# Peptides against a protein of PDB entry 6J54: the designs that were tried, part 44

Target 1, 223 residues: chain A of PDB entry 6J54
Amino acid sequence: NENLFASFIAPTMMGLPIVTLIIMFPSLLFPTPKRLINNRTISIQQWLIQLTSKQMMAIHNQKGQTWSLMLMSLIMFIGSTNILGLLPHSFTPTTQLSMNLGMAIPLWSATVFTGFRYKTKTSLAHFLPQGTPALLIPMLVIIETISLFIQPVALAVRLTANITAGHLLIHLIGGATLALLNINTMTAFITFTILILLTILEFAVALIQAYVFTLLVSLYLHD
Target 2, 42 residues: chain B of PDB entry 6J54
Amino acid sequence: QFQFTGIKKYFNSYTLTGRMNCVLATYGGIALLVLYFKLRSK

## One batch from the design tools (peptide; aimed at target 1 M72)

Design b2_p16_3_s1 (made by RFdiffusion4, then SolubleMPNN; from b2_p16_3, 7 letters changed)
Fold by OpenDDE base, seed 1:
Structure b2_p16_3_s1 (fold): chain B 223 residues (1-223), chain C 42 residues (1-42), chain A 16 residues (1-16)
Amino acid sequence: as target 1 above (223 residues)
Amino acid sequence: as target 2 above (42 residues)
Amino acid sequence: SLFEEVMNLFRYLVES
């Protein structure tokens, strides 16, 4: 059904991809401060960034805090794109699995390689849970190895599925509401109420998914 | 804090070194099996 | 038909 999936097609202008501009747009919403005391909007943004940074990096030591800039930029990017994607008739780049894989795989690989480089013993030990019976060690090591390689896929699919499902539901319920306006006003009102509640939920989901994605990347870095 | 003797000192699921050695042994065993089947299939 | 739509969506997402 092309009509159902029309909102998920990458937009183009005369053959030129607008997706690049859409991806770069959220960066304009977070300007750099120049004054000691900035505007209220900038101050609130900086305050939120500091709070999220302190909360996110609390589990890391001094070496792990080097990744703070990257992780904060990641959560700000995903969060802003997800929120902007909830605008009417908007395109959300994070609904594209290719984009999410493009973010998940490099970040996951970087965290895994960093772990093996600086914490080789601990990283290798994570393939075997503590207290495992001797007979189950080989099988469990294999399962844990497979689980490790599934992590980047899980990150990408989780983000893509949650954002895409939310968008689909909003479009479907919205379309049903419009269709029921001329059929049954009472039912249309109920459907509209569900739509409002769903949109509020999707705002929360958009932020939560950005946080979870960044948190899991940070957790993989911490091992 | 754990006191192990014999082969359990090097291959155990409680210490970091023991767990690491178990993982390396598992990978080594798999590699040897793959090598065996590769050489056998010729 | 809903199951087919979901499967088509998954195929679309993977191919995109």
Scores: peptide ipSAE 0.171, ipTM 0.786, DockQ to the pose 0.018
OpenDDE base, seeds 2, 3, 4, 5: peptide ipSAE 0.144, 0.138, 0.152, 0.150; ipTM 0.785, 0.782, 0.788, 0.767

Design b2_p16_3_s2 (made by RFdiffusion4, then SolubleMPNN; from b2_p16_3, 9 letters changed)
Fold by OpenDDE base, seed 1:
Structure b2_p16_3_s2 (fold): chain B 223 residues (1-223), chain C 42 residues (1-42), chain A 16 residues (1-16)
Amino acid sequence: as target 1 above (223 residues)
Amino acid sequence: as target 2 above (42 residues)
Amino acid sequence: SLYSEIMELLKALVSL
């Protein structure tokens, strides 16, 4: 039982936390362009960044577009870490709830405070949906207030649960495939096919979760 | 489009100002209730 | 814990 969770234990070497190096590693994969016409890989990366930037910032006005750097760095970080985490015997930092909370809570609080700072009237009005019957106003305001505070927790747990569940499933199916190789080759082949399909799905999930996480942070930005 | 009169002019769930006032009134009411129970326990 | 329960369910599923 514990062997299945061994892949989620933070690795250390000689008492030093390697997790810090693992977190910083994805930044090396995105070098800053120096030339007008860069290499093909860098050009593709820049194209993807521009595409995602235009997609996400289209819902924001000029004031909200000041957060473009933060949101793009966030999606690139989460996306790259999730994809790298799918490598064999790799540790995915985003499977740790502490890390995701460390990202979700500050970003959420920053967006909420920014909303109250520049859009005070609209932000306060969001606690009451339009068209609410008069008798339900006090109760609904309380519910919306509670919902607001659940947002950072839901944001972190969603990312953690999706990535962790995917990793666990890959390990379980992979382990079952190896165990069935010596028992029934035909069944092992079927299980292996499922493993491949699941791995492809997890690649998509890794990118989608990064996008959803960043998108929700962007949506909470009332600017 | 919406023409409200009386208290509904300031406290309504349709206008932006009305919604804001309702939220503030709700929080104010809760704060007063908490204050009442706090003072009552003394 | 939630993860332990999920793990048990997944193990049961794989064991079928």
Scores: peptide ipSAE 0.134, ipTM 0.757, DockQ to the pose 0.014
OpenDDE base, seeds 2, 3, 4, 5: peptide ipSAE 0.065, 0.113, 0.016, 0.017; ipTM 0.767, 0.766, 0.689, 0.671; seed 2 fails the geometry check

Design b2_p16_3_s3 (made by RFdiffusion4, then SolubleMPNN; from b2_p16_3, 10 letters changed)
Fold by OpenDDE base, seed 1:
Structure b2_p16_3_s3 (fold): chain B 223 residues (1-223), chain C 42 residues (1-42), chain A 16 residues (1-16)
Amino acid sequence: as target 1 above (223 residues)
Amino acid sequence: as target 2 above (42 residues)
Amino acid sequence: SLFSEISQLFNYLVSL
C-alpha cells in the first residue's frame, strides 16, 4: 500500500518546476478561437463551455455574472486535471489536499467577503434560519457560524478524497487483476470487468467533482 | 404579513432585518462575555 | 487531546 501512496507523492519530489508545468499543461488543451467558424474540436469545446456557463450563471444576477470567467476557468481546470489524472501512470495534482485548499480557501473567502460587501443584510441573515424559536437563536447562530468556516475545508476534502479514492481503487483492482492472471484466469476476467466499469465511473466522478466544486463556490457567492 | 410590535419588531427570526439584528446581538453578546472574562482575569 | 490529534492529522494531510 505504501507503493500506491508513494505514486501520489513521488511526482512532487521532482521539484516545484515540474509540478508547475503539470498544473499549467491543461491550459494548452483549451486554445482560443481565431475564426468565425473554427475546427470541430474547438467548436464543440466552446459550445460545451457556453452551455456550462449558462447553467452555472443562471442563478446569478448581473453582479454575480462578473465571476463567470473565474468559475468557468475553475471548472475547466479541475475537470481537465481530473480527466488527465486518469491516464495510466499519470500524476493528478488535485489529489493533493494542499492544492485544493489553495483553491478553496481563496475562492471561498472571496465569495464570503463579496457577499458581505454587497449583500450585507442577506449575508448576516444567513446565520439564522427563518422561523427559529427565540431561545435557540444564540446557539443556532454559533452553529451556523462554525458551519461557515467548515465550508472551505469540506470543499477541499471532498474533492481530494473522491479523486484520491478513485485512483487508489483503480490501482488496487488493477493490481489484483494482474496478480490473478497467473492464478485464475476466470476470476481475473471478472476483476478486469469490474476495473473497466470502475474506470468509466471515475471518469464521471472526475467531471462531477469539478462541477460540484465550482457549483458550491458559485452558491456561496450567491448566498 | 408579519406585524411585530415591541422588541419583536427588531429581533425576530422571520424578517430579514430581524434576523440580522439577532445575529449582531449574538455576536455582541459573545464579545461582551469574552471581554468580561478577560477583564476579570486581570 | 482529541483536538490535538485532529490538528495533527489535518497538518499531515495538508502536507501531502
Scores: peptide ipSAE 0.081, ipTM 0.801, DockQ to the pose 0.019
OpenDDE base, seeds 2, 3, 4, 5: peptide ipSAE 0.063, 0.055, 0.074, 0.067; ipTM 0.799, 0.797, 0.802, 0.788; seeds 2, 3 fail the geometry check

Design b2_p16_3_s4 (made by RFdiffusion4, then SolubleMPNN; from b2_p16_3, 11 letters changed)
Fold by OpenDDE base, seed 5:
Structure b2_p16_3_s4 (fold): chain B 223 residues (1-223), chain C 42 residues (1-42), chain A 16 residues (1-16)
Amino acid sequence: as target 1 above (223 residues)
Amino acid sequence: as target 2 above (42 residues)
Amino acid sequence: SLFEEISQILRALISL
C-alpha cells in the first residue's frame, strides 16, 4: 500500500533534494524567441500565450494588465508542471500543499493589497454586498471577511486535491490492471482502457486547474 | 442614484460610500467589543 | 507533516 504514495515523496539524490531541479525543468521547455519569425514550436507556444493572455486580461484595465506577465508565467508554470507530473513515476511539485500555499498566499496578498491601495473605497465596500438589509449588515460583513481569508486556502487546496486525486486514480487503476493480467485478460483490457481514458481526463484537469488558479488570482485583482 | 436622508445617507447598503462606512462601523464595533471584554476580564 | 497525515488517511480509506 505504501507503493501507491511513493510518487508523492520528495525525491533526493545523496541526501540532496532534487525537487528544486524538477521545479526548474519546465522552464526549459519554453525558450525565449530570438527572431521575428521563429520555429514552428516556438511560434505555436507564443500564439497560445497570446491567446490566453488576451482572454485573461480582457477584464482588466490598463493598470491591471501590468499583471499579465505574472499571470501568464504562473499559468505556464502550473500547467507545465501538472502535465509533466502525469508521467509514470514522476514527482509533481504541485501535489505538495506547501508549494501551492507558497504561491497562493503571496499572490492573494498582493492582489488584496493592490486593491486596497488603488481602489480603497471599492475594496472596503466589497465586504458588504449591495442591497443588504440593514439588520444583516454586521453579520454579513463578518462572513465576507472570513470568505476573503478562505480564498488563498481554497486556491491551494483545490489545485492540490485535484492533482493528487488524479494521480491516485491512475495508480489504483494501473495497479488493478497489472493484477488482473494474470487472472482475467479480458477484464484487464477493459481496465487498461479506462486507465487510458482517465489519463486523458487528467491531462485536461491539469490544464484546467492551472487556468482556474491563475484566473481566480486575476479575478481577485479585479474584485 | 439613491436619495438618502439623515444617518442613512452615510450608512446604507446601496451607495459605495455608505457600504464603506458600514464596513468600517462594523469593524470598529467589533474592536470595541473585544476591548470591552478584555477589560472586563480583569 | 500535513501531507503525511492526509496520505495516511487516504491509505486507510483505500484499504477499506
Scores: peptide ipSAE 0.163, ipTM 0.754, DockQ to the pose 0.016
OpenDDE base, seeds 1, 2, 3, 4: peptide ipSAE 0.033, 0.016, 0.018, 0.016; ipTM 0.693, 0.686, 0.689, 0.689; seed 3 fails the geometry check

Design b2_p16_4 (made by RFdiffusion4)
Pose (drawn by RFdiffusion4):
Structure b2_p16_4 (pose): chain A 223 residues (1-223), chain B 41 residues (1-41), chain P 16 residues (1-16)
Amino acid sequence: as target 1 above (223 residues)
Amino acid sequence: FQFTGIKKYFNSYTLTGRMNCVLATYGGIALLVLYFKLRSK
Amino acid sequence: ALAFAMAFLLQQIMAL
């Protein structure tokens, strides 16, 4: 009975303040120069695009490359609006589940209607995988179609659920430091756990590769 | 001028990308179950 | 507001 942890009961509040200012703000963090040589703070933003525009370009290699100049604007927005919210009292718009159901459905249904306006038969004849055996036609086409309509829900819910799961362990491990007016040796170990956990919460950039890329596989497979 | 800089891009891919009506239908129906539960409290 | 912010960022990338 040496080190007794404590806890504080308080409501964890994902309130909703004025949002249309908070959305526009990580646009003005990125400027654009009308010059040849640039000023060494855009120049490491301009080099960071020319890397990851050479990885969502290399798989597709079609006339579906026209679509890929938009997919690098989808990686900078939720690459920034997940990184800004690590600050002390900031508010992330991708915490709320509302705009992510508007980010998945206007993009996911922009992919099944891409081959339906050009191929019209073999886009969802991709439901036919192989040289058809006879004992498992109805066990297949009720499975591969129920794992198609999962995809918009499987794209948006995987983003909101773990981003806001990073914010609660910031509070609750952080709030147990403030309520630790008991023995002071264990206060530093909870603090050291925090400053490790904030390094893991820079996997908020690593969860934007897993949004743009399973949108490319959900585009490269259909088209 | 927030248009003609990206007007060539719009009618290229908004043929399939501007289908927010399915989002508007799935959003408008999602407005209907919440006003109904508060009506029945 | 999201469609406006995504169009504004796309215009900046097309100017690079």

Design b2_p16_4_s1 (made by RFdiffusion4, then SolubleMPNN; from b2_p16_4, 12 letters changed)
Fold by OpenDDE base, seed 2:
Structure b2_p16_4_s1 (fold): chain B 223 residues (1-223), chain C 42 residues (1-42), chain A 16 residues (1-16)
Amino acid sequence: as target 1 above (223 residues)
Amino acid sequence: as target 2 above (42 residues)
Amino acid sequence: VLEETLSKLLEKLLNL
């Protein structure tokens, strides 16, 4: 049981928390371009950032596009941390609910407050869907209000649960594979194959969760 | 496009202003109810 | 067992 959650313990070195270093490490993987024609890797990175930026900001007006830098940095951060977390014996900061809440709550609050500030009428009207029967208005407004406050929690929990569940599953199947190596080699091979497939899936999940997290923040900003 | 008269002009679920007013009215009503019960218990 | 696991998971997730 302790072995199952050992990978989720915040790492320390000589009693000093190195979590901050782990969180900052992905930033080193994305250097800023320095030349007119950059290295192939940097060019690919910039190309990907440009594509994702165009896709994410397509739904926003010029005022909303001011958030492009923050949203792009967010998706790159979450995506890189999630992918790096799949390395052996690595710690994924996004498996910590506190980390995800720390990102979700401020961003959600900022989007909501920005909406109220610049689109007050639309934001207030958002609590009541168009065409609601008159008798259902009070109840629906309450439900929509509750739904609004659940958004940051859902955003954080979704990211945390998906990444954590993947890590746990990889750990469990990996452990089962090792245990079965001495019992039944054929079964161990099957479980190992599943582990490989799962690992590939988790790479996809890592990117998808980063995208979904950023997309939802973007959508909350747009609405 | 919507022709509302009377109170429906200000409180409707179709127009933006009407929806906003409905939301504000709902929050105001809830606030008044909470205030009423709080003052009643006092 | 599930409830205990979930509780422990929550503790780890929240770093409690």
Scores: peptide ipSAE 0.097, ipTM 0.747, DockQ to the pose 0.020
OpenDDE base, seeds 1, 3, 4, 5: peptide ipSAE 0.066, 0.085, 0.095, 0.097; ipTM 0.736, 0.743, 0.757, 0.748

Design b2_p16_4_s2 (made by RFdiffusion4, then SolubleMPNN; from b2_p16_4, 12 letters changed)
Fold by OpenDDE base, seed 1:
Structure b2_p16_4_s2 (fold): chain B 223 residues (1-223), chain C 42 residues (1-42), chain A 16 residues (1-16)
Amino acid sequence: as target 1 above (223 residues)
Amino acid sequence: as target 2 above (42 residues)
Amino acid sequence: VLEKVLSELLLKLLNL
């Protein structure tokens, strides 16, 4: 069991944490443009950032678009860390629930507090859905209040569980394929095919989870 | 167009102000209940 | 047994 989860242990070198370097490493992959016309890689990155930014901020007005930099940096960070985590013998910081909670709780709190600060009437009204029968109003307000406080937990757990589960499956099936190579090559080939399909799926999941995380934060800001 | 009169004007589940007042009333009621039980235990 | 496994997994995820 410890061997199975060994890839999720925070790496240290001589007692010094390397986790800080791993977390900051994705920032080096996205350099800022220095010229009007950049190389192909930077141009593609800027194009992708502009497309995702336009799509994410389409639901927000001008006041909500002030969070564009924060949300885009968040999606790029989570997406890049998730993709880099799929490399062999790599550590993904987003598999740590502590890190995801550390991102989810402050961002959620900021969106909720900004909502109460600038849109107090609308934010308070969100605790009661429109058209609720009069007899269900007190109970539903309590349920919506509880639902609000579950949001940051659900946000962190969703990201952590999906990325961690994917890594575990790749590790288990990868280990099974290696074990079956000496027993039955045909069965090993089948399991290897499943492993390839699963890795492709995990690439998609890595990007989707980053998108969903930022989208939900953006949606909480909009609400 | 929802035209509410009387108490329904201030406490309704359709208007923004009505929904807000219902939420505040619910929280106020819960707070009063908690306060009642806290004072009763003394 | 399930609660123990889940608690251990949670502790691993929290890096505790």
Scores: peptide ipSAE 0.075, ipTM 0.760, DockQ to the pose 0.020
OpenDDE base, seeds 2, 3, 4, 5: peptide ipSAE 0.057, 0.063, 0.020, 0.020; ipTM 0.760, 0.755, 0.772, 0.747

Design b2_p16_4_s3 (made by RFdiffusion4, then SolubleMPNN; from b2_p16_4, 10 letters changed)
Fold by OpenDDE base, seed 5:
Order: structure tokens, then sequence, then C-alpha cells
Structure b2_p16_4_s3 (fold): chain B 223 residues (1-223), chain C 42 residues (1-42), chain A 16 residues (1-16)
């Protein structure tokens, strides 16, 4: 049991937390462009950022579009950390619920407070769906209020659970392949193939979860 | 386009203002209930 | 309207 969760322990070197360096490392992979025509890698990165920005911010008005930098930085951060976490013997910070809550709660609160500041009437009205029968109004308002407070928790848990579950599956199947190498080579090969397919799936999941996290934050801002 | 009269004008689930007032009334009612039970317990 | 409200509640619970 300890062997399965060993990869999720925060690494330290000589009593110093190396987690801070791991969190900052993805930032080095996305340098700022300085030329009108950049290198191919930087150009592709900027192109992808522009495309995702246009898709995500199309829902928002001019005031909401000011959040573009924050949302794009968030998706790049979570996506890069999740992908780097799939490297062998690597630590993924996003597997830690504390980190995801640390991101989800402030961003959620910022979106909610921004909504109440600029769209007070609309934000208050969202606690009651349109066309609700009069007798159900009090209960539905309570449920909607509870739903609002569940949003940051669901946002954090969704990200952590998906990434953590993926890592556990990779470790379990990886361990099974190694154990079967000495027993049956054919079954070990099949299990190894499943492992490869699973790793590809986890790469996709890593990107999707980053996108969903940022999209939901953006959606809460729009209300 | 909804034409409401009387109390329904201010407390309806179709208009934006009506929905807002319903939410505020619900929160106010809950707050009063909590206050009542708090004072009753003492 | 009641059926629609219940359906929306169920859908919301599934989305959470």
Amino acid sequence: as target 1 above (223 residues)
Amino acid sequence: as target 2 above (42 residues)
Amino acid sequence: TLELTLALLLQKLLDL
C-alpha cells in the first residue's frame, strides 16, 4: 500500500521542499516572444494560446475578457503540470487536493464577488430558476445556495480525482506487467499494450481536466 | 411582457426583479427563523 | 412547469 502512494508524497531534499521548484518549472517551458516572427515552437505555442483564448472568451463581454490572461495562464499551468506529472517517478502537484483547493477557492470567490459587484440583480436572481412554482421557491433557493458552495469543492475534487486515479492505474498495470514477465511473456505483452494505451489516455485526460477547470471558472464568471 | 399586479409584481419567478426579491425574502425569512430559535433556546 | 423544474433539479444534481 505504501508503495502505491509513494509517488504522491511531497518530495524534499535535505529538509528543503523541492515542490516549489517543481511547480515553477513548467513556467520555463513557455518563454515570452520577443520577435515579430518567433521560432517554430514558440509560434505554435502562441497560436494555440490564441485559439484557446478566442474559444473560451467568446462568451464574455468586454469586461469579462479582461480575465483572458488569468484563464490562459491557469490552463497552461495545470495542463503543463499534469503532462509533466506523467513522466516516470515524477511528482504531480495537482494530485494534491490542497493545491487544487488553493486554486479553486480564490478563483471561485473572485468570480462570485465580481458577479455580485457588477451584476448584482442577475447574480441574486440566479439563486431562483425562472418559472419556478411559488411553493418550491424557498427550498429551491436553499438548494441553489448549497450548489454554489459545492462548486469550488467539485472543481478541486474533479481535478485531483482524475489525475490521481490515472496515476494509480498506471502504477498498478505497470507493476502487473513486471510481475508477469517471469510468469507468462504473452500476457505481459498484452498488459504492457494496455499500459501504453492508458498512458495515451492519461495525456488526453491531463489536457481535458486543465481545460474543464479553466472553463468552469470562466463559466462561473459569466453566470 | 409579463403583466403582474399586486404582490405578484414584486414576488414572481419570471421577472428579474421578482426573482431577486424572492431570494432576498427567502434569506430574510431564514435569518429570522435562526434568530427566533436562537432567542428561544436562551 | 413543475415537471420542468424537477427535471432541471435532477439534471443539476447529475452535473454536480
Scores: peptide ipSAE 0.207, ipTM 0.827, DockQ to the pose 0.019
OpenDDE base, seeds 1, 2, 3, 4: peptide ipSAE 0.199, 0.171, 0.156, 0.129; ipTM 0.831, 0.829, 0.825, 0.807

Design b2_p16_4_s4 (made by RFdiffusion4, then SolubleMPNN; from b2_p16_4, 12 letters changed)
Fold by OpenDDE base, seed 3:
Order: structure tokens, then sequence, then C-alpha cells
Structure b2_p16_4_s4 (fold): chain B 223 residues (1-223), chain C 42 residues (1-42), chain A 16 residues (1-16)
């Protein structure tokens, strides 16, 4: 059991927290451009950021597009941390629910408060869908209110659960593969193939979860 | 497109203003109920 | 027990 959850323990070196360095490390992978024509790596990064920014900000007006920098930094941070977390013997900060809640709750509250500040009438009206029968109005308003408060929790748990489950599954299948090497080599080969396919899937999941997290934050901003 | 008269003009589920008023009325009602039970327990 | 394992996992995930 200790071996199973060992990868999720916050690493320390001589009592000093390395977690802070791990969280800051992805920022070093995205240097700021200094030239008109940059390296291939930087150019690809900028191109991807521009594409994602155009896609995500298309639903927002000029005022909403002010959040573009924040949302793009968020997706880059989560995406990079998730991908780096798939490296062997690496610690993924996004597997910690505290980390994800620390991101989800402030961003959610900021979007909700921004909506109430600038679009008070529309934001309040969103608690009641159009065409609701008069008898169901109070109940539906309560349900929508509860739904609103579940949003930050769902946002954080979704990210945490997907990334953590992926890591656990890779560990378990990997352990099973090693155990089957001395029992049945044919079955071990099948399990190993599944492990490879699973790791590829987890790379996709890592990026998708980063995108979904950021997209939902953006959607809450749009209301 | 919607023509409402009387109370329905202010409290309806079709217009934006009506929906807002319904939400506010619901919250106000809940607040009053909570206040009532709080004062009743004393 | 499974409940104990899950609780320990949750504590680790919450850094408690």
Amino acid sequence: as target 1 above (223 residues)
Amino acid sequence: as target 2 above (42 residues)
Amino acid sequence: TLEEVLSELLLKLLEL
C-alpha cells in the first residue's frame, strides 16, 4: 500500500520542500520570445497558444477577452504539469486536490462575481430557466443555486480524479506486468501492451483535462 | 413578444426581468423563512 | 479496509 501511494507524497529534500520548485519548473519550458522569427520550438508554442486563445475567446466580447492571458496561462500550467507528471518517478502537483481547489475556487468566484458586477440582471436570471412553470420556480431556483456552488468542487475533483486515476492505473498495470513475467510471459505481454496503450491515453487525458478545466472557467466567465 | 399584465408582468419565467424578480423573491422568501425559524427557536 | 485506504488516500491528496 505504501508503494502504491508513494508517488503522491509531496517530495522533500533534507526537510526542504521541493514542491515549490516542481510547480515553478514548467514556467522554464516556455521562454518569452525575443526575436521576430524565433526557434521552431517557440514558434510552435506561440502558434498553439494563439490557436487555443482564438478558440476559447471566441465566445467572449472585448471585455471578456481581457481574461485571455489568465486563461492561457492556466491551460499552459495545468497542461505542462500533467504531461511532466507522466514521467517516471515524477510528482504531479495536480494530483493534489488542495492544489486544484486552490485554483478552482478563486477562479470560479472571480468569474461569478464578475458576472454579478457587470451583468447583474442576466446573472440573476440564470438561476431560473426560461419557460419554467410557476409552481416549480422556487424549487428550480434552489437547484440552480446548488448547482452553482458545486461548480468549483466539480472542477477541482474532475481534474484531480482523472489525473490521479491515470497514475494509479499505470502503476497497477505496471506492477501486474512485472508480477506476470515469471508466471506467464504471454499474459505479461498482453498486459504490457495494455500498459503502453494506457500511457498514450493518459497523455491525451492530461491535455484534455487541462483544456476542459480552462474551458469551463472560461464558460463560467461568459455565463 | 410577451404581454403580461398585473403581477405576471413582474414575476414571470419568460422575460429577463421577470426571471430576475422570481429569483429575488425566492431568495427573499428563503431568507424570511430562515429568519422566522431562527427567531422562533428563541 | 477499503474505507481506511480511501481515507488515507484522501488525506494524502489533501496534504493533511
Scores: peptide ipSAE 0.129, ipTM 0.767, DockQ to the pose 0.020
OpenDDE base, seeds 1, 2, 4, 5: peptide ipSAE 0.064, 0.028, 0.025, 0.027; ipTM 0.707, 0.702, 0.708, 0.698; seed 5 fails the geometry check

Design b2_p16_5 (made by RFdiffusion4)
Pose (drawn by RFdiffusion4):
Structure b2_p16_5 (pose): chain A 223 residues (1-223), chain B 41 residues (1-41), chain P 16 residues (1-16)
Amino acid sequence: as target 1 above (223 residues)
Amino acid sequence: FQFTGIKKYFNSYTLTGRMNCVLATYGGIALLVLYFKLRSK
Amino acid sequence: VSVIIFTIGLVVYLLL
């Protein structure tokens, strides 16, 4: 009975303040120069695009490359609005589940209508995988179509659910330091757990590769 | 001029990318179950 | 490796 942890009961609030200012703000962190040689703080933002525009370009290699100049604007928005919210009292718009159901459905149904306006038969004849055996036709086409309509829900719920799960362990491991007016040796170990956990919460950039890229496989497989 | 800089882009991919009516239908129906539960409290 | 470089480059740009 040496080190007794404590806890504080308080409501964890994901309130909703004025949002249309907070959305527009990580657009003016990135400027654009009309000059040849640039000023060494855009120049490491212009080099960071020319890397990851050479990985969502190399798989497709079609006339579906026209679509890929938008998919690098989808990686900078939720690459920035997941990184801004690690600050002390900031607010992330991709915490709320509302705009992510508007980020998945106007993009996911922009992919099944891409081959339906050009191929019109063999886009969802991709439901036919192989040289058809006879004992499992109805066990297949009720499976590979129930794992198609999962995809918009499987694209937007995997983003909201772990971004806000990174904010609660920021509070609750951080709020147990403030309510640790008991023995003071264990206060530094909870603080040292925090400053490791904030390094893991820069996997908020690593969860945007898993949004743009399973949108490219959900685009390269249909088209 | 927030148009003609990206007007060549729009009619290229908004043929399939501007289908927010399915989002508007799945959003407008999602407005209807919450005003109904508060009506029945 | 390219994801680690992109994460370090984005964090260094936002600190500048």

Design b2_p16_5_s1 (made by RFdiffusion4, then SolubleMPNN; from b2_p16_5, 11 letters changed)
Fold by OpenDDE base, seed 4:
Structure b2_p16_5_s1 (fold): chain B 223 residues (1-223), chain C 42 residues (1-42), chain A 16 residues (1-16)
Amino acid sequence: as target 1 above (223 residues)
Amino acid sequence: as target 2 above (42 residues)
Amino acid sequence: ETLQLQTKLLLEYLKL
């Protein structure tokens, strides 16, 4: 495939970036409910939001539960963008490391600052794991401090790498299937079956990565 | 509850206060070392 | 040529 990475280039039309429109598009899929009994689609969406909200925010205190709206919006945004990105000839904004860093760094910093503001003693204590031998305390504190600053990078890279790798695999297997159609039809059929299974897997990965990203942000808030 | 006496009361790896003090002591020590080398190099 | 093109596209993707 000569244009293996072409799908990851930010799309532009007439020199204008369409990326902004693509990023805003998932918001149209989640309309605000106005009726007591809404449509089936809206009801299912609300049910899913409530279910995920109850599961993720159960570990948080009342002050931490104020972040429920932001965390739920985050998981819906990342999840919807990842799912929409699996459509053919679509661009996934979450494959861009810049966007994921743009989400990870502010959220991470907000959680860290919130922790230091309301639970200063506990937050400072997290730099030293419980039960550490006295001789290893200075080294471990330094390592944990470095680990703290790596968290936003790891969060962004994890999402970017998983989504990008999935898309690359789909493109590679798809290209291999097309190439094998003229060489061996039986092998092409096997490869096509693998492509379908991989696509189904990537749908699951897309949702899991959205959940993991939001969950880790939530855990950083809790810790 | 853990019973600590002496210096272990303030610097331990089990209690929140002890862990906090250990972290602060570590950062303070590093800051003092950096300050010492900075002032010495000037 | 394909490798060169992929490298160029990868570099463009990475904004390097």
Scores: peptide ipSAE 0.041, ipTM 0.712, DockQ to the pose 0.020
OpenDDE base, seeds 1, 2, 3, 5: peptide ipSAE 0.026, 0.018, 0.007, 0.019; ipTM 0.676, 0.700, 0.657, 0.729

Design b2_p16_5_s2 (made by RFdiffusion4, then SolubleMPNN; from b2_p16_5, 12 letters changed)
Fold by OpenDDE base, seed 3:
Structure b2_p16_5_s2 (fold): chain B 223 residues (1-223), chain C 42 residues (1-42), chain A 16 residues (1-16)
Amino acid sequence: as target 1 above (223 residues)
Amino acid sequence: as target 2 above (42 residues)
Amino acid sequence: DLLEKVRQLLLEYLRL
C-alpha cells in the first residue's frame, strides 16, 4: 500500500521542496557558546561533543586530529537528524539512500586518497595482510581490493537500512495496534507494548548508527 | 627484523616494502592479463 | 523487461 511508504516521500509545499529546510533544521539546535558558563543545554552539548571527540580521536595522531571538526559535525548531524526523524509526521533525510551515499562516498574517497598521499607504502601494504602464504597473495589482494570498494556502499546501506527498517516497523506495528483495537483488545495491548519497546530501541539505534557511521569513517582514515 | 635475501627481499608478506611490491606485482599482472586478452580479441 | 523494471525501481529509490 502507498500508505506504508508515504512517510519516506520527500515533502513539498505548493510544489516547492522543503527538504533543504529539513536538512538545515538540526543546525538551529546547536548554537555556538558565547559565555564561560553557558546554560544547561549548551553545557550538556559541549560536554557530549568533548567526550565523543576525545574517544573518537584518541586513535589518531596530530595530523589525523585535524579531521576532528568534520567528524564531530558529521556525528552531530546524523544523530540529530535520526532523532528528529522519530518524531511523528517527520521526514528523515537519512532514510534516503542517495543522501547517505552522498555522504559516504566523498568521505570514504577522501580518507583513501589521504592515506595514499601521506602513507602510500602503508596504504598499499594494507591490501596484503602480514604473514600471508605466498601462494595466496594474489587472491587475497583481489579480495581485499573488492572489500575496499564495498566499504562506502556498506557504510551508506547500513545507515539507510537501519533507519528505514526502524521507521517501517514502527509504522506497521502501530497500524496493527490500531487495527486490533476493534478485534481483540488484549492482543492490541500486547502489540502496543511491543511498539513502545520498539520505539525505545529505535531511539538507541538512531544514535548508534550515527556513531558507527562516523566511527567507521574515522577508522578508514586511520587505515 | 626479518632478514630476507634474493627475490624474497623484494617480494615478501612480512615486511612493509615486500607487501607493497607484492600488491603492485599483482595489480601489474592483472593489468597485463587484461591487456593481453583485449589485444588478442582485437 | 525485468532488468529495466529493477533499474527503474533503483532509480526511484535513489531519486537520481
Scores: peptide ipSAE 0.141, ipTM 0.787, DockQ to the pose 0.018
OpenDDE base, seeds 1, 2, 4, 5: peptide ipSAE 0.128, 0.135, 0.137, 0.132; ipTM 0.784, 0.789, 0.785, 0.775

